Peptides against a protein of PDB entry 8OXM. Designs and how they scored, part 85

Target 1, 371 residues: chain A of PDB entry 8OXM
Amino acid sequence: FKAEFRLAGGVNLPKIIDCVGSDGKERRQLVKGRDDLRQDAVMQQVFQMCNTLLQRNTETRKRKLTICTYKVVPLSQRSGVLEWCTGTVPIGEFLVNNEDGAHKRYRPNDFSAFQCQKKMMEVQKKSFEEKYEVFMDVCQNFQPVFRYFCMEKFLDPAIWFEKRLAYTRSVATSSIVGYILGLGDRHVQNILINEQSAELVHIDLGVAFEQGKILPTPETVPFRLTRDIVDGMGITGVEGVFRRCCEKTMEVMRNSQETLLTIVEVLLYDPLFDWTMNPLKALYLQQRPEDETELHPTLNADDQECKRNLSDIDQSFNKVAERVLMRLQEKLKGVEEGTVLSVGGQVNLLIQQAIDPKNLSRLFPGWKAWV

## One batch from the design tools (peptide; made by RFdiffusion4, then SolubleMPNN)

Design b2_p13_5_s2 (from b2_p13_5, 6 letters changed)
Fold by OpenDDE base, seed 1:
Structure b2_p13_5_s2 (fold): chain B 371 residues (1-371), chain A 13 residues (1-13)
Amino acid sequence: as target 1 above (371 residues)
Amino acid sequence: SRLAATVAELESL
């Protein structure tokens, strides 16, 4: 390891360190402190298994369908080492950076990202109708620009087209795998795009197994398929390549039901893996950027009252785990809202749910559903 | 022509 480090920014001030491997190669690593990387590590293992299933199937292998993974080494309950995703940028940084974001560059007369956020925060406690109306006004005055990512990075038309397809396949694979695992909506800073491959890398996997539905503002979409995410696919949007790649991914997932259930069951009952949503984590995930200053978690709240009988906690945990497994089994059978759907019907429903402006308008404003 | 054929092939996947 080199003696020097850089800060990556953010509340936890993760340290970027450079190390020389036993192979003589320099590698950048991210050292997170005050963060439990076990959930990220577990989700990476599940993604590797999904990738193995996708590579075994001829149709998904031909389409090069994969979910991007990164190396995670948990060191403790509050520390670990991540592979730094070199040559990636957060999609939020590309789109809505205040200095040089693509929205500012390509749409200088649109609302600023701050104006959009302010408008949606003002209606956060309002009716669904008021949220929808303001969301539609925001969307009309904040037009998508993510098509320009591939146009800026890939100047050769043949390369540009290939990379746009790689992006579209990556969105499709991560959307369907993410739905099956219940990752839900993803904050724009927690989706990285590779500047060379145009593939997405999902980071900070702290919400899984539909735990986003039990947040104070519940998630309302199966995955992130916002207007900018769709704009990056080009003129066909969700039709053609994206839809077919979703269907082929869903076919493989449904045909691998027994394997996926067995793996997820082992993980849900692992006593070292806490995937459940706790109130403090829920508050942190939906905290206002302005409120970050005062909540030092003085976790000096006396552990005395949480002596709910170990039996009642264990019974409550087991009931939640059973419910997660039952819902996973339903998804893998194509059971949506009590109806059995074909792969095409299920994928169509999920796409429609993900792009519905009524669902998007109900999301937590901090997750920027207009981006 | 060749690009359009490769495009159509890749969009058929």
Scores: peptide ipSAE 0.000, ipTM 0.349, DockQ to the pose 0.014; fails the geometry check
Fold by OpenDDE base, seed 3:
Structure b2_p13_5_s2 (fold): chain B 371 residues (1-371), chain A 13 residues (1-13)
Amino acid sequence: as target 1 above (371 residues)
Amino acid sequence: SRLAATVAELESL
C-alpha cells in the first residue's frame, strides 16, 4: 500500500488508497469505514450469477446483456474495500451538479435542481394529489437533458450510436435484474455511468428484497426509469431496444427460476447476512438535510440488556424470509397483483409502473424522481 | 448503406 490516501468526501469520509499488487500493478481502492459492505458483496455475487445466466443464453449473449459489477472485500461488519470505479461518474453529478450540471448548461431557464427539491420538500407531508400537482409543475419546468451525456463523450456518430445502445442495454438489464432482486434506493448518486462504455454501475446495494417498500416513505417504482434515464436512450425512449432487452432479460430470469430461488434462499437464511430493514437504517436513508445536526449515532455500547426472546425474533425473521421467497417466486412466474402475465405483459406493466407520474410523485424527495 | 445495415442489425439486437 502507498502511505498516502485521499478522502472521497461524504458522511463516512471513505479513503481512496493506492496499492501495488504482487504483479507490480497499481490499483486504486476505496476503503469504506463505519459501513457494512457484506450486503454489497452478496449482491455483487448474485449479479455475477445473473451475468452467467445471461451469457449462457444465445440471445442475451448476442445483445451483450450484463449488469456491471465491482469488487467488494468486506474486512469487518463495519469496514471493507471497494474496487474504485475509475472512469465513472454518478448520473446525479452529471445532471444536477450546482455549478456545471447538464440541466443548468442546456436548460438555463428551467427551474434549478434546488428549486425542484425545495418544491417537492414543501409538499412531502401533503396529500398524494398535492404531491402529484407539484411534481407535474416541477416536471414541466425541468426538462430532461441526459441525451447530451453520449453527445458530449462520443463525437463520432457511429461510436455515439453504439454507446447509446450500450447504455440502453445496461439500463434494461440492470432494471430487470434489480426488479427480480427487489433492489431499492436507486437515487441519482447510487447509479454511476462509465464515461468510456456508457454502461451503468449500480452502487450501495443496502436496500434489496423489496425492503424499500417498508421505508417511512415507501418506494412505489420497480426501478429507476425517470425522464432523464429515458432521455439517454434517445428518440425511441422505452420502445424498441430497451423493451426487447428487458423482455430477453426477464425470459432468462424466469427460465432460471429454480437456480435463482435456491441462491436467494441460501442468502436469506445466512445468519451472517442481515438484509432486513431496521428502523435506524430506514431513518438514515430518508433523513432530511436539516436533521443532520442531531444524529450523532452515540451507539453507546451498553444496550446489551434487550434479551428479546430469541424465539420470537427468529419466528418473525423466518416469516419475512418466506414472504420474500414467495414474492420472488411470483415474479419469476410472472405473477403480478394475482394475475399471471407473459414476459411481454410483465415487462410492459413494470415499465408503466416505473414511468407513472403518480408513482414517481410519491417517492421520497431525496430520490429526485423529476431527474 | 453498410452503416444503415449495421444500425438496423444493432437495433434488432
Scores: peptide ipSAE 0.000, ipTM 0.310, DockQ to the pose 0.014; fails the geometry check
Fold by OpenDDE base, seed 2:
Structure b2_p13_5_s2 (fold): chain B 371 residues (1-371), chain A 13 residues (1-13)
Amino acid sequence: as target 1 above (371 residues)
Amino acid sequence: SRLAATVAELESL
């Protein structure tokens, strides 16, 4: 390791360190403190298994449908080392970073990111009707610009088209696999985009198995398919390539039901894998300052030793794990709202749920559903 | 050693 480090920014002030490998190559690493990377490491293994299933199928292999993965090395319950995703940027940084964000550059007369956020915070405790009205006003005055990402990065028209296709495929694959696994907390800082491949990298995988639905403000969408996410696909939006890639991904997941259930069952009953939502984690996720630049006092994770009275907690845990497995089995059978759907019907319902402004308006304001 | 010291420093904060 080199003697010097840089701060990456953010609440936990992760240290960027350079190391020389045994192969003589310099590698950048992110050392994250005050965070349990074990859940991220487990979810990366699940994504690698999903990638193996997608590579075995001819239709998904031909479309190069993959979830981008990164290396995670947990060091303790509060620390770990991440592979630095060189050449990635948070989609939020590109879109809404201060005055240099794409919204400010391309839409200088629209509402600022701060104005949008303030308006949604003011209605956070209001009715669903009031939230919907303000969300629609925000959306009218904050128009999508994510199409410009590929246009800025890829000047050659043939490369631009290829990269926009890679982006659309990456969104489709991660959306469907994320839905099957019940991945939550998909705010604009937890989704990176690779500046060379235009593929998405999902980070901070601490909300899985639909645990986002039991947050104080419950998650109401199956995945992030907001207006900027759609704008990055180009003129066809969710139609054509995105929909077909979702359907082909869902087909592989449904045809792999036994394998996916077995994997998730092993993980849910692993005593080293704490996937359950707790009140402190819920507070941390929904009291995050929207500008990660402010030093929040870390809630001392020492209060995790609430003595689990072993017997009553084991029965309650088993009932939660069973419900998660039942819901996963329903998804893999195409059971939505008590109805069995075809792959096309299920994918259509999920797309409609993800783009519904009524669902989007109900999300926690820090999720930035207008972006 | 240096990684372990950085980890211990991050855990002590």
Scores: peptide ipSAE 0.000, ipTM 0.394, DockQ to the pose 0.043
Fold by OpenDDE base, seed 4:
Structure b2_p13_5_s2 (fold): chain B 371 residues (1-371), chain A 13 residues (1-13)
Amino acid sequence: as target 1 above (371 residues)
Amino acid sequence: SRLAATVAELESL
């Protein structure tokens, strides 16, 4: 390891360290503290299994459908080492986080990201109708710009076209795999884009198995398919390549039902894998910027006294695991809203749910559903 | 190792 480190920024102040391997190669690593990387590590293993299924099928293999993975090495319940995704940028950084964000550069007369956030926070406790109206106003005055990512990074038209297709395939694969695994919506910092491949890397996989539906503000979309995500696909949007890649991915997932159920069953009952949503995790995921100042969780170790009967916890856990498995089986059968859908029908429903401004307007404003 | 020291530092923060 080199003596120097860099901060990657963010609340947990992850350290970027360079190490020299026994092969003499330098490797950049991200060291996270105060973060349980076990869920990330498990989800990366599941993604590798999904990738194996996708590579075995001739149609998905020919389309190079893959979910991008990164190396995770949990070191403790609160620390680990990740592969630093060198040559990636958070889509949120490219779009809105910096003064040079693409929205500001290409749409200088639109609302600022801060104005959009403020407007949506003001209605956070309001009716769904009021949320929808304000979301539509925000969307009208905050037009998508993510098409410019590929245009900036890939100047050659043939390369640009290929990379836009790679992006579209990556979104399709990650959306369907993410739906099957119940990853839900993914805020703009937790989606990296590779500046060379145009493929997405999903990071911080702390919500899985539809646990986003039990958040204080429940998730209302099957995956992130916001206006900027769609804009990156170019003029065809969700039609053509994206839809076909979703259908082919879903076909492989449905045809692999037994394998996927067996894998997820093993994971859900693994005593080392805490996938359940807890109140502290829920608060952290939906924390308000104003509340950041007071919640130093002095986890004083002294609340020993909730001897909830281990038996009642185990029975409640088993019933949650059974419900997750049952819902996974339904998804893999194409059961949506009590009806059996074809692959095309199921994919169509999921796309419509994901792009519905009524669903998007109900999301937690901190996840920026207008981006 | 320097990694273990960095981990311990990050866990102590």
Scores: peptide ipSAE 0.006, ipTM 0.410, DockQ to the pose 0.043; fails the geometry check

Design b2_p13_5_s3 (from b2_p13_5, 7 letters changed)
Fold by OpenDDE base, seed 5:
Structure b2_p13_5_s3 (fold): chain B 371 residues (1-371), chain A 13 residues (1-13)
Amino acid sequence: as target 1 above (371 residues)
Amino acid sequence: SRLKNTVAELESL
């Protein structure tokens, strides 16, 4: 370990440390405090399994459909080490950095990221109609710019085209697998983009198995397919390559139903794997920047061992686990809202749900659905 | 040792 560290930013101020391995190689690591990395470690294993399924299928293998994974080493219930993805940037950092974000560079006359956030925070407790109207106003005055990522990073036209395809394939694969696993909290800081591959790296996997739907502001989209995410695909948007890669990924997932169910069942009943949403985590994920000042959690964590009767906890847990497995089975059968859909029908429904401005307007403002 | 101290520092933040 070097004596120097860098801060990665964010609420928990994770430290980037440089480590020399026993092999003499220098490796960057992110040390995260006040966070349980066990869920991230488990979800990385599930992603590796999904990658194995995708590599076995000829059509997904030819398309190089993979989810980018990173190494996670949990150290305690509140700390761990992640492989720092060198050459990645949060999509939020590229798009909406306060000083030099792509929106400010390419659209200087649009609303600032702060103005957009403020407008959506003002209507957070309002009707769905008022949220939708303000979201549409924000979207009119905050036009997508993510196309410029590939244009800035890849100057050669042939490389640019290949990288835009790699991006589109990465979005498709992660969107469908993320939907199957019920991955939530896909805000713009939890999605990194690799500056060399144009592939996405999903981080902070602490909201899975549709637990985002039980947040104080429930998640209303199956995955992040916002206007900037679509703009990064270029002129074809959600059509052509994206749709076909979603369909081929969904086909592999549906054909792997038994394997996926068995693995998820083992994980849901693993007493070391806390996947359930707790009230404190829910508050933390949807905390307002203004509320950061007052909630010093005096983690006097000592006293509220509420001895909830172990029996009532276990029965409630088992009923939640069963519902998660049933919903996973439905997704893998193509059952949506009580209707059995084809792969193309299911993928189409998910795309429509993900791009619907009514669904996007209902998200927590911290998710930044206008980006 | 050094990692443990960095972790403990981050847990105390």
Scores: peptide ipSAE 0.000, ipTM 0.394, DockQ to the pose 0.048; fails the geometry check
Fold by OpenDDE base, seed 1:
Structure b2_p13_5_s3 (fold): chain B 371 residues (1-371), chain A 13 residues (1-13)
Amino acid sequence: as target 1 above (371 residues)
Amino acid sequence: SRLKNTVAELESL
């Protein structure tokens, strides 16, 4: 290990360390403290399994459909080592950086990212109708720019086109796998894009198995397919390559139902894997930037008096696990809202749900559904 | 022509 570390930004001040391997290669590592990396590690294992299924199928293999993974080594309940995703940038950093973000560069007369957030925060406790109207006003005055990522990074037209397709395939694969695993909406800082491959890397997998639906502001989309995410696909948007890659990914997932259920069942009942949403985690995930000052985790929550009978906790956990498995089985059968859909019908429903401005307007404004 | 064919081939994948 080198003696020097850099701070990565964020509340937990993760440390970037450089290490030289026994092979003489330098590797960057992110050391997170005060964070449970077990869920990230488990989700990476599930993604590796999904990749194995996608590589076995001839159609998904020909399309090079993969979900990007990174190495996670949990060291304790509150510490671990992540592989640093070298050559990646958060899509939020590229899009809405206050100094040099793509929206500011390409759309200087549009609303600022701060103005958009302020407008949506003002209506956060208002009706769905008021949220929708303000979201549509924000969207009219904050036009997509993510097409410029590939245009800036890939100057050769043939390379540009290939990388736009790689991006579109990566969004499709991660969207469908993310839907099956119930990852829901993803904050723009938790989606990295590789500057060389144009593929996405999903990080901070602390919400899985539709636990985003039980947040104070519940998720309303199956995955993040916002206007900038779609703009990065180019002129065809969700039609053509994206739709076909979603359908082929969903086909492989549905045809692998037994394998997926067996693996998720083992994980849900692993006593070392806490995937359930707790109130403190829910508050942390939907905290306002202004509220960051007061929620010092008072370490003095005396674990004393909630002698909830061990039986009632265990029964509640088992009922939640069973419900997650039942919903996973429904997804893998194509059961949506009590109706059995074809792969194409299910994928179409999910795309329509993900791009619906009524669903997007209802998301937590801190997750920036207009980006 | 070649770019259009490679585009169509890659979009057919």
Scores: peptide ipSAE 0.000, ipTM 0.375, DockQ to the pose 0.014; fails the geometry check
Fold by OpenDDE base, seed 4:
Structure b2_p13_5_s3 (fold): chain B 371 residues (1-371), chain A 13 residues (1-13)
Amino acid sequence: as target 1 above (371 residues)
Amino acid sequence: SRLKNTVAELESL
């Protein structure tokens, strides 16, 4: 290890360290403290398995459909080493960085990211109708700009087109697999884009198995397919390549039902893998900027011996795991809202749900559904 | 012409 480290931005101030391998190669590593990387590590393994399924199918292999993975080495329940995704940027940093974000650069007369956030926070406790109206006003005055990512990074028109397709395929693959695994919506800082491949890297996989639906503000979309995510696909939007790649990914997932169920079953019952949503994690994920001031770390873990009988905890856990498996089986059968859908019908429903401004307007404002 | 053909090939994939 080199003696010097750099801070990566973010609340937990992860340390970027350079490590010289036994092969003499320097490798950048991100050391996270205070984060449980076990869920990230498990989800990376599941993504590798999904990638193996996608590579076995001729149609998905031809399309190079893959989920980008990163190396995770958990060191403890609160520390680990990640591969530093060199040459990636958070889509949120590109889009809505306060100083030099693409929205500010390309749309200087639109609402600022702060104005959008403020407007949506003001209605957070309001009716769904009021949320929808304000969301539509925000969207009208905050037009998508993510098309400019590929235009800035890829100056050659042939390369630009290829990379826009790679992006679209990456969004499709990650959206469908993310839906199957119940990753839900993804905060704009937790989606990295590779500046060379235009592929997405999903990080911080702390919400899985539809646990986003039990948050204080429940998730209302199957995956992130916001206006900027769609704008990055170019003029075709969700049609053509995206839809076909979703359908081919869903076809592979549905045809791999037994394998996926078996894998997820093993993971759900793994005592080392806590995938359940807890109240503290829920608060952390949906924390308001105003609430940051009062969380003194003085929660001494000692005092609440709530002796819930071990039997009642275990029965409650088993019932949650069974419900997750049942819902996974439904998804893999194409059962949506009690109706069996074709692959095309299911993918269409998911796309419509993900782009519906009524669903987007109901999301937690901190996750910036207008971006 | 080449770009259109490569586009059509890549859109057919």
Scores: peptide ipSAE 0.000, ipTM 0.365, DockQ to the pose 0.014
Fold by OpenDDE base, seed 2:
Structure b2_p13_5_s3 (fold): chain B 371 residues (1-371), chain A 13 residues (1-13)
Amino acid sequence: as target 1 above (371 residues)
Amino acid sequence: SRLKNTVAELESL
């Protein structure tokens, strides 16, 4: 370990440390404090298994469909070491950085990222209709620019095209795998892009098994397929390569139903794997900038007196686990809204749900659904 | 021309 560390931005102030391996290679590591990295570690193992399934299938192997993984070493319930994803940047840093974000550079006459966020926060407690109207105004005055990522990084037209294809395949694979696993909290800081491969790296996997739907502001989309995410695919958007890669990924997931159910069942009943949403975690994920003033630390320790009998906690947990398994089984059968869909029908429904401005307008403003 | 053919091949994948 080098004696110097850098602070990464964010509420938890993670420490970036440089380490020399036994192989003499320098590796950057992110040390998170006050965060349970066990969920990230478990989800990385599930992604590795999904990658194994995708590599066994000829159609997904030919397309090089993979979800990017990183090394996680949990040190305690409140600390761990992440592999620093070398040569990655948060998509939010590229798009909506206040100083030199792509929106400001390419669309200087559009609303600022701050103006968009402010407008959506002002309507946060309003009707769905008012949220939708303001979201449409924001979207009209904040046009997508993520196409410029590949154009800035890849000057050769053949490389540019290959990287745009790699990006599109990465979005498709991670979207479908993420939907099957019920991944939430897919805000623009939890998705990294590799500056060399154009592949996405999903980080902070603490919202899984549709636990984002039980947040104070429920998640209303199956995955992040916002206008900038689509703009990065190029002129065809979600049509062609993206749709086909989603369908082929979904086909492999559905054909692997027994394996996926067995693994998720083992994980849900693992006493070391806390996947359940708790009120403190929910408050942390959806903290309002206005609530920074009223967090007096007088959450009195007296809310420990929910002596729910251990039996009632276990029965409640088992019912939630059973519901998660049942919903996973439905997804893997193509059961959506009580109807059995083909792979193409299911993928189409998920794409429509993910791009629907009515669904996007209902998301927590911190998710930045207009980006 | 070559780019269009590589595009068509890669879009067929």
Scores: peptide ipSAE 0.000, ipTM 0.363, DockQ to the pose 0.014; fails the geometry check

